# Peptides against a protein of PDB entry 5KEZ: the designs that were tried, part 216

Target 1, 320 residues: chain A of PDB entry 5KEZ
Amino acid sequence: NVAIYNPFRPWWERYQPVSYKLCTRSGNEDEFRNMVTRCNNVGVRIYVDAVINHMCGNAVSAGTSSTCGSYFNPGSRDFPAVPYSGWDFNDGKCKTGSGDIENYNDATQVRDCRLTGLLDLALEKDYVRSKIAEYMNHLIDIGVAGFRLDASKHMWPGDIKAILDKLHNLNSNWFPAGSKPFIYQEVIDLGGEPIKSSDYFGNGRVTEFKYGAKLGTVIRKWNGEKMSYLKNWGEGWGFVPSDRALVFVDNHDNQRGHGAGGASILTFWDARLYKMAVGFMLAHPYGFTRVMSSYRWPRQFQNGNDVNDWVGPPNNNGVI

## One batch from the design tools (peptide; made by RFdiffusion4, then SolubleMPNN)

Design b2_p24_1_s4 (from b2_p24_1, 13 letters changed)
Fold by OpenDDE base, seed 4:
Structure b2_p24_1_s4 (fold): chain B 320 residues (1-320), chain A 24 residues (1-24)
Amino acid sequence: as target 1 above (320 residues)
Amino acid sequence: MTDEEIGRRDGPWTVRYRRWQASQ
């Protein structure tokens, strides 16, 4: 991915890829392979956060400022380490003046235009689908168990399906023959927009963001909410079907904002309430659960926003 | 600030977070 130095190596640089090489601040491919092997040998499975909607930001300077030293040029859409070129992006497909998403009530813009300047891949093309599948299959062959698909809301469900149909079975050294990768898709659906979580049910599980938001409100006793109201928690609260839901109290995004990670969301900053929420989540049968492991950073709030929400994990001069 | 400005300064995921907040 892109190496960003202003601010100094933010966490979100990880989500600006320039290649599919397994070479980042966290280590190289050999180290990753070693970790996956060790984890699998003790029954711990690895799921990769796969960034396949886009490459890096359109405004990033061309060069070799990347975690594996690969050359890239956002201006010309040149990513030779893949390789991608100008033919592999949705520049001509997006109809907005800026090339960015301007209206989230237009599903076509949400899928075909750039997410905050991130170069949007043309996932309709078999070439692009194949390059992504090759990346994911390499990981599968190493021994990963599945994937979180980043920014799934910004990809057409059919394009995702086409990629998933190209995937190998899981590595038979650790998984039963014929096992399929576990897929969960990041989709922010709180209502009010045309894209729905249900659009993605055919590809795998989806993130249920209503879960953490509503649970936080209840635990905080906001708006007159009571614990007794949780008697019909899950589908009874308007959440997606349990077998399609991945649930969580917080994630890396909604953990970063004014207050205790933004409005009702509970985080480790509110230790007691957070433990209550996580405990409830783990005890309740609704959905597939995910527990967050994070770190402290020096928060500085200006006008209700943490100006240091970019701060990444503890590191040694950028190396994690 | 526009989404683009926020994205460049704070990262694109800050924009997504703020949109989430507005949807509450």
Scores: peptide ipSAE 0.030, ipTM 0.674, DockQ to the pose 0.109
Fold by OpenDDE base, seed 3:
Structure b2_p24_1_s4 (fold): chain B 320 residues (1-320), chain A 24 residues (1-24)
Amino acid sequence: as target 1 above (320 residues)
Amino acid sequence: MTDEEIGRRDGPWTVRYRRWQASQ
């Protein structure tokens, strides 16, 4: 991915890929392979956050400032380490003036235009699908158990399906023969937008952002909410079917005090309430649970916003 | 909730998030 130095190596640089090389702030491919092996050997499975909707931001400077030193040029859509070129992006398909998503009520914009400037891959192309599948299959062959598909709302479900259909079975050294990768898709659906979580059920589980948002309001006792109202928690609250839901109290995005769920989201900063929420989540059978592991950073609020919400995990000069 | 609203992946997105905040 792009190495960002202003601010200094933020967490979000990981979501601006310039190649599919397994060479990042966390280590090289050999170290990753070693980690996956050691984890699998003790029954701990690895799921990779796969960023496949886009490459880096369109405004990032060209050069070799990347975690693996690969050259890239966002301006010309040149990513030779893949390789991708201008033919592999949706620039010509997006009809907005900016090239970015401007209206989230337009499903076509949401899927064909750039997410906040991130260069949008043409996932309708078999070439692009194949390059992504090769990346994911390499990970599968290493021994990962599945994937979180980042920004799934911004990809056509059929394109995702086409990629998933190219995937290998899991590595038989650790998984039963014929096992398929576990797939969960990040789809932010709090209602009110045309793209629905149900559009993606055919590909795997989806993130249920209503879970953390609503649980937060209840635990915080906002708007007269009571714990007793959780009697029919899950589908009874309008959530997706349990067998399609991946649930969580917070994630890396909404932990920053904004986003899906807004201020209702409980985090480790609210220790007492957070423990209550996580405890409830783990005790309740609804959905597949995910527990957040995070870190403290020097929060600095200005006008109600943390200006340091970019801060990544503790590191040694950018290396984790 | 839109991606701009979540201040997703700062950098260029910070501008969008600020715009969203200003529009509220």
Scores: peptide ipSAE 0.026, ipTM 0.658, DockQ to the pose 0.141; fails the geometry check
Fold by OpenDDE base, seed 5:
Parts: sequence; C-alpha cells; structure tokens
Structure b2_p24_1_s4 (fold): chain B 320 residues (1-320), chain A 24 residues (1-24)
Amino acid sequence: as target 1 above (320 residues)
Amino acid sequence: MTDEEIGRRDGPWTVRYRRWQASQ
C-alpha cells in the first residue's frame, strides 16, 4: 500500500493499495505464511480484510513510496505491480463532474465513481476480476479461511459474485475437501439510501451496522431506551436475517466516533459499558459475532474532534 | 456519504473539512 508520511504512517494508509503483494508494515509474505500455518495448526483460522474495490487515491504522488517499494502512478492509473492501467478503472463510466461520488442516493455513482478520490476499479472487466481472484486465491492457497470484503457497497453484487466464482476451495491441509471461503461484506446500511444490505445476501454475510449503533444507545440509556427493550433483539429490531448478519459493537472506523453510529458506538474508552455490550453480544444468539481488539492512542480533541484519530497501532518508527 | 467512509479513505481531517464546508 501507499506509505503516507503526513501524518506519519496513519492506519488508513493500509486501505490505499498499489499492489497485491503481501508486503506491509506488518511483515512480508514469508512471515504471513508462517503465521497462517501456526494459527491453523492450533485451530485458529485467518480471515483477510481484502481491499478490492479500488487502488490508492488519485492525488497521491507517483513513485515508489509504498510499503513494498512498488512503483505506481495514480495520475496515469499505472500500477505495474498488478498490472493495472487506465483501461482498468471506471473513470469513463462515472458521470459526475469531480469523478467522485457526489450523491449517495444515486446507486450508479456509489458504485462507478471514486470513493473520496480512491481510484475505482472496473470490476465489470474479466481481466480485473481475474487479477483480484488471483490475489485472493494466493491467500486461500496459503491457508486463509475467508475474507472481509472492504467497501462492498461500492461494488456491484454481480461483480463480486463473478470474482467469488473464480475462487479455489480452501486448503485441504487444514480444511475439509471442498470447503469454500467464508465471505462477509462490509455494507454500511443504516437506511435512507438506495443500496441495501439485502442486495449482497447472495454473496455471503453482511455487516449489520445497526447492531452497534442501537446497542450503544440502549446501554448508554439514551432517549429513554431500556435493556428490557432487547427482548426481541435481532430481526425484531429491523436487522438483517441472523444467518446473513455479522455483528459487532465497534470497528476501527466508528471507534473514532464519526459515522455509522456516531457517538452511540461503545468502545474500550468506555470500559464498563463496553464490556456489558460485548457480553450481551456474545450471549445473544443473533448473528455471527466479531470482537474488536484495539489499542490506545493519544487522543487530542479540538472542537469536538480528535485530531489524532489517524494514529495507527503501536509501532517503532512506522514498523508494526 | 458517511463520515466513516470519508475518514478511512482520506483521513479524519477530510471529515472535519467537509463538516466545516457543510456548516458554511
């Protein structure tokens, strides 16, 4: 991915890929393979956060400022480490003046235009699908158990399906023969937009962001909410079907208090309430549960905003 | 567009900037 130095190596640089090489601040491919093997050998399975909707931001300077030293040129859409070229992006399909998503009530813009400047891959092309599948298959062959698909809202469900149809069965060294990768898709659906979580049920599970938002409100006793109201928690609260839901109290984004639940989201900063929420989540049968493991950073609030919300995991001069 | 999506892609300062713009 792109190496960002202003601010100094933020967590979000990881979501700006320039190649599909397994070479980041977390380690190289050999180290990753070793970790996956060791985990599988003791019954711990690995699921990869796959960023396949886009490459890096269009305004990032060309060069070799990346975690694995790969050259890239956003201006010319040149990513030779894949390789991708100008033919592999949706620039010509997006009809907005800026090239970015301008109206989230227009599903076509949401899927064909750039997410905040991130170069949008033409997932309708078999070539692009194949390159992504090759990346994911390499991980499957290493021994991962499945994937979180980042920014799934911004991909056409049919394009996702086409990629998934190219995937190998899981590695038979650790999984039963014929096993398929476990897929869960990040779709932020809090209502009010045309793209719905249900659009993606055919590809796998979907993140239910209403879960953490609503649970936070209840645990915080906001707006007169009571724990007794959780009697019909799950589908009774308008959430997606349990067998399609991946649920969580917080994630890396909304832990920083801006979006997909906002201030209602409970985090480790509110230790007692957070433990109550996580305990409830784990005890309740609704959905497939995900527990967050995070870190503290030196929060500094200015005008109600943490100016240090870019800070990534503890590191040694940028190396995790 | 959610603040969460903006923040994770362009950084939290972009979220703040857009909020500022919206307040004008």
Scores: peptide ipSAE 0.023, ipTM 0.628, DockQ to the pose 0.174
Fold by OpenDDE base, seed 1:
Structure b2_p24_1_s4 (fold): chain B 320 residues (1-320), chain A 24 residues (1-24)
Amino acid sequence: as target 1 above (320 residues)
Amino acid sequence: MTDEEIGRRDGPWTVRYRRWQASQ
């Protein structure tokens, strides 16, 4: 991915890929393979956060400032390490003046335009689908059990399906023959927009962002909410079907205060209430649960915003 | 309510917008 130095190596640089090489601040391919093997051998499965909607930001300077030294040029849409070129992006398909998503009530913009400047891949092209599938299949062959598909809301469900249809079965060294990768898709659907979580049920599970948002309001006792109201928690609260839901109290985005769920989201900063929420989530039989493993950073609030929300996880792998 | 509106309710920028801005 792109190496960002201002601010210094933020967490979100990881979501600006320039290649599909397993060479990042989290480690190299050999280290990753070693981890996957060790985990699988004790029954711990690995699911990869796959960034396949886009490459890096359009305004990032060209060069070799990347975690694996690969050359890239956002201006010319040149990513030779894949390789991608100008033919592999939706620049000509997006009809907005900026090239970015301008109206989230326009599903075509949401899926064909750039997410906050991130170069939008033309997932309708078989070439692009194949390059992504090759990346994911490499991971499957290493021994991962499945994927979180980042920014699924910004991809056409049919394009996702086309990629998934190219995937190998899981590695038979650890999984039964014919096993398929576990897929869950990040879709932010709190209502009010044309794109719905149900659009993606055919591809796998979907993140249920209403879960953390509503649970937060209840445990915080906002608006007269009571724990006893959780009697019919799940589908009874208007959430997606349990067998399609991936649930969580917080994620890396909404943990930082402005995102889906807003101020209702409970985090480790609210230790007591957070433990209550996580405990309830694990105890209640709804959805596939995900527990957050995060870190502290030096928060600095200015005008209600944490100016240090960019701070990435602790790193001791040197300067790479 | 849009994702951007949800984020802006809690501040002038969403986390994704800040990501974009910082990458300029």
Scores: peptide ipSAE 0.027, ipTM 0.665, DockQ to the pose 0.273

Design b2_p24_2_s1 (from b2_p24_2, 9 letters changed)
Fold by OpenDDE base, seed 1:
Structure b2_p24_2_s1 (fold): chain B 320 residues (1-320), chain A 24 residues (1-24)
Amino acid sequence: as target 1 above (320 residues)
Amino acid sequence: SFGEEFRKKYLASQERLKELAEKL
C-alpha cells in the first residue's frame, strides 16, 4: 500500500493499495504464511480484510513510496505491480464533476465513483475480476478461511459474485474437501439511502451496523432504554436475518467517535459498559459475532473530533 | 497535503453516517 508520512503512517494507508503483494507493515508473505499455518494447526481460522473496490487515492504522488517499494502513478492510473492501467478504472463511468461520490442517494455514483478520492476499479471487467481473484486465491492457497470484503456497498453485487465464482476451494490440508471461503461484506445500511444490505445477501453475510449503535444506546440507558427491551433482540429490532448478519459492538471507524453509530458506540474507552455489551453479544444467539481487539492512542478532541484518529496500531516495522 | 485532504473527505463521509445513525 501507499506509505503516508503526513500524518506519519496512519492506519488508513492500509486501505490504499498499490499492489496485491503481501508486503506491508503487518509483515511479509513468509511471516503471514507462518502465522496462518500456526493458527490453522490449532483450529484458529484466518479471515482477510480484502480491499478490492479501489486502489490508492487519486491525488497521491507517483513514485515508489509504498510498503513493498512497487512503483505506482495514480495520475495515469498506472499500477504495474498488478498490473492495472487507465482501462481498469471507472473514470469514464463516473459522471460527477469531481470524480468522487457526491450524492449517496444515487446508487450509480456510490458504486461507480471514487470513495473519498480512492481510485475506483472497473469490476465489470473480467480482467479486473481475474486479478482480484488471483490475489484472493493466493491467500486461499496459503490457508485462509475467508474474507471480509471492504467497501462492499461501493461494488455491484453481481461483480462481487463474479469474483467469488472464480475462487478456489479452501486448502485441503486444513479444511474438508470442497469447502468454500467464508464471506462477509462490509455494507453500511443505516436506512435512508438506496443501497440495502439485502442486495448482498446472495454473496454471503453482511455487517449489521445497527447492532452496535442500538446496543450502545440500551447499555448507556439513553432515551429511557432498558435491558429488558432486548427480549426480542435481533430480527425483532429490525436487523437483518440472523444467518446473514455479522455483528460487532464497535469497529475501527466508529471506535473513533464518528461514523456508523456515533456517540452511542461503546468502546474499550468505556471499559465497564463495553464489557457488558460484548458479554451480551457473545451470549446472545443473533448473528455471527466479531470481537474487536484494538489499542489505546493519545486522543485529542477538537471541535468534537479526535485530531489523532489517524494513529495506527503499535508497530515496529516503521522502516517499511 | 494529501493526508490532510484525505482526512477531510473521510470525516465528511463519516459525518454522513453519523447523521443516519442518529435517526435510528
Scores: peptide ipSAE 0.618, ipTM 0.951, DockQ to the pose 0.846
Fold by OpenDDE base, seed 2:
Structure b2_p24_2_s1 (fold): chain B 320 residues (1-320), chain A 24 residues (1-24)
Amino acid sequence: as target 1 above (320 residues)
Amino acid sequence: SFGEEFRKKYLASQERLKELAEKL
C-alpha cells in the first residue's frame, strides 16, 4: 500500500493498495506465512481484510513511496506490480464531475465512481477479476480461512460472485477437503439508500451495522429502552437473517467519531457499558460475532471531530 | 496535503452515515 507520512503512517493507508504483494508495515510474506501456520496449528483461523474495490487515492503522488517499494502512478492509473493500467478502472463509466461518488441515492455512482477519491477498479473485466482471484487464492493456499470484503456496497454483487467462483478450496493441511473460504462483506445499509444488504446475501454474510447502533441505545438506556426488550434481539428488531449477519459492537471507523451507528455506538472508551454490550453479543444467539481488539490513542476533539482519528496501532517509527 | 484532503473526504462520508444512523 501507499506510505503516507503526513499524517505519519495513518491506519487508513492500509486501505490504499498499490499491489497485492504481502509486504506491509506488519511484515513480509514469509512472516505472514509463518503466522498463518502457527495460528492454524493451534486452531486459530485467519480471515483477511481484502481491499479489492479500489487502489490508492487518485491524488497520491507517483513514485515508489509504498510499503514494498513498488512503483505506482495514480495519475496514469499505472500499477505495474499487478499489473493494472488505465483500462482497468471505471473512469469512463463514472459520469460525475468530480469522478467521485456525489449522490449515494444513485446506485450506479456508488458502484462505478470513486469512493473518497480512491481509484475504482473495473470489476466487470475478467482480467481484473482474475488478478483479484489470484491474490485471494495465494492467501488461501497459504492457509487463510476466508475474507472480509472491504467496501462491498461499492461493488456489483455479480462481480463479487464472479471473483468468488474463481477461488480455490481451503488448504487441506488444516481444513477438510472441499472446504470453501468464509466470506463476509462490509455493506453499510442503514436504510434510506438504494443499495441493500440483501443484494449481497448470495455471496456470503454481510455486516449488520444496525446491531451496534441499536444495542448502544439499549445499553445506554436511551429513549426508554430496556434490556428486557432484547428478548427478540435479531430479526425481531429488523436485522438481516441470522445466517447472513456478521455482528459487532463497534469497528475501527465508528471508534473514531460519528459514522455508521451514530453517537449510540459503544467503544472501549466507555469500558463498563462496552463490556456489557460485548458480553451480551457473545451470549445471544444471533449472527456471527466479531470482537474488536483496538488500542488507545491521544484523542483531540475539535468541532466535534477527533483530529487524531488517523492514528494507527502502536508502532516503532511506522513499523508495527 | 493529500492526507488532509483525504481526511476531509472521509469525514464527509462519515457524516452522511451519521445522519442515516440518526434516523434509525
Scores: peptide ipSAE 0.611, ipTM 0.951, DockQ to the pose 0.847
Fold by OpenDDE base, seed 5:
Structure b2_p24_2_s1 (fold): chain B 320 residues (1-320), chain A 24 residues (1-24)
Amino acid sequence: as target 1 above (320 residues)
Amino acid sequence: SFGEEFRKKYLASQERLKELAEKL
């Protein structure tokens, strides 16, 4: 991924890829392979956060300022380490003036235009699908158990399906023969916009962001909400079917004071209430549960926003 | 800087989601 120095190595640089090389601030491919093997040998499975919707920001300077030293040129859409070129992006499909998503009520923009300036891959192309599948298959062959698909609402479900259809079975050294990778898709569906979580049920599980938002209001006792109202928690509250839901109390975005769930989201900053929420989530049968492990950072709020929301995990001069 | 511009775009996107969450 790109190396950003202003601010200094933010967490979100990880979501701006320039190659599919397993060479990052967390380590190299050999170290990753070693970790996966050690985990699998004791029954701990690894799921990779796969960034496949886009490459890095369109305004990033060209050069070799990346975690593996790979050259890239966003201006010319040149990513030779893949390789991608200008033919592999949706610049010609996006009809907005900026090239970015401008109207989230337009599903075509949401899927064909750039998310916050991130160069949008042409996932309709078999070449692009194949390059992504090769990346994911390499991980499968290493021994990962599945994937979180980042920014899934920004990809056409059919394009995702086409990629998934190219995937190998899981590594038989640790998984039963014929096992398929576990897929969960980040889809933020809070209602009011055209893209729905149900559009993605055919590909695997989806994130249910209503879960953390509503649970937060109940545990905070906002708006007269009571714990007794959780009697029909899950589908009874309008959530997606349990067998399609991945549920969580918070994620890296909304623990930073904004995003899906807003102020209702409980985090480690509210330790007692957070423990109650996580305890309830783990005790209740609805959905597939995800528990977050995070870190503290020096929050500084200006105009309701944390100016240090970019701060990444503890590191030694940029090395994690 | 790029980082500053990206942050602006990110925050705008997150504010949209925050507004939707308030309507739940």
Scores: peptide ipSAE 0.616, ipTM 0.953, DockQ to the pose 0.823
Fold by OpenDDE base, seed 3:
Structure b2_p24_2_s1 (fold): chain B 320 residues (1-320), chain A 24 residues (1-24)
Amino acid sequence: as target 1 above (320 residues)
Amino acid sequence: SFGEEFRKKYLASQERLKELAEKL
């Protein structure tokens, strides 16, 4: 991915890929392979956050400022380490003036335009699908158990399906023969917008962001909410079917004081309430649970926003 | 800087989601 130095190596640089090389702030491919092997050998499975909707920001300077030194040129859509070129992006398909998503009530913009300036891949193309599948299959062959698909609402479900149909079975050294990768898709459906979580049920589980948002209001006792109202927690609260839900109290985005869930989201900053929420989540049968492991950073709020929301985990000069 | 501009776009996107969450 792109190496960003201002601010200094933010967490979000990980979501701006320039190649599919397993060479990042976390280590090189050999180190990753070693970790996956060691984890699998003790029954701990690895799920990769796969960034396949886009490449890096369109305004990033061309060069070799990346975690593996690969050259890239966002301006010309040149990513030779893949390789991608201008033919592999949706620039001509997006009809907005900026090239970015401008109206989230327009499903076509949401899927065909750039998310926050991130170069949008033309996932309708078999070439692009194949390059992504090759990346994911390499990970599968290493021994990962599945994937989180980042920014899934920004991809057409059929394009995702086409990629998933190219995936190998899991590595038989650790998984039963014929096992399929576990897929969960980040789809932020809080209502009020055209893209629905149900559009993605055919590809795997989806993130249920209503879960953390509503649980937060209940535990905080906002708006007269009571714990007794959780009697029909899950589908009874309008959430997706349990067998399609990936649930969590917080994620890296809304942990930073904004985003899906808003102010109701409980985080480790509110330790007591957070433990209550996580405890409830783990005790309740609804959905597949995900527990957050995070870190403290020097929060500085200005105009309601943390100016240090970019801060990544503790590191040694950018290396974790 | 790019980082500052990206943060601006990111925050705008997140504020949209926050507003939706408040309507739940």
Scores: peptide ipSAE 0.626, ipTM 0.955, DockQ to the pose 0.873

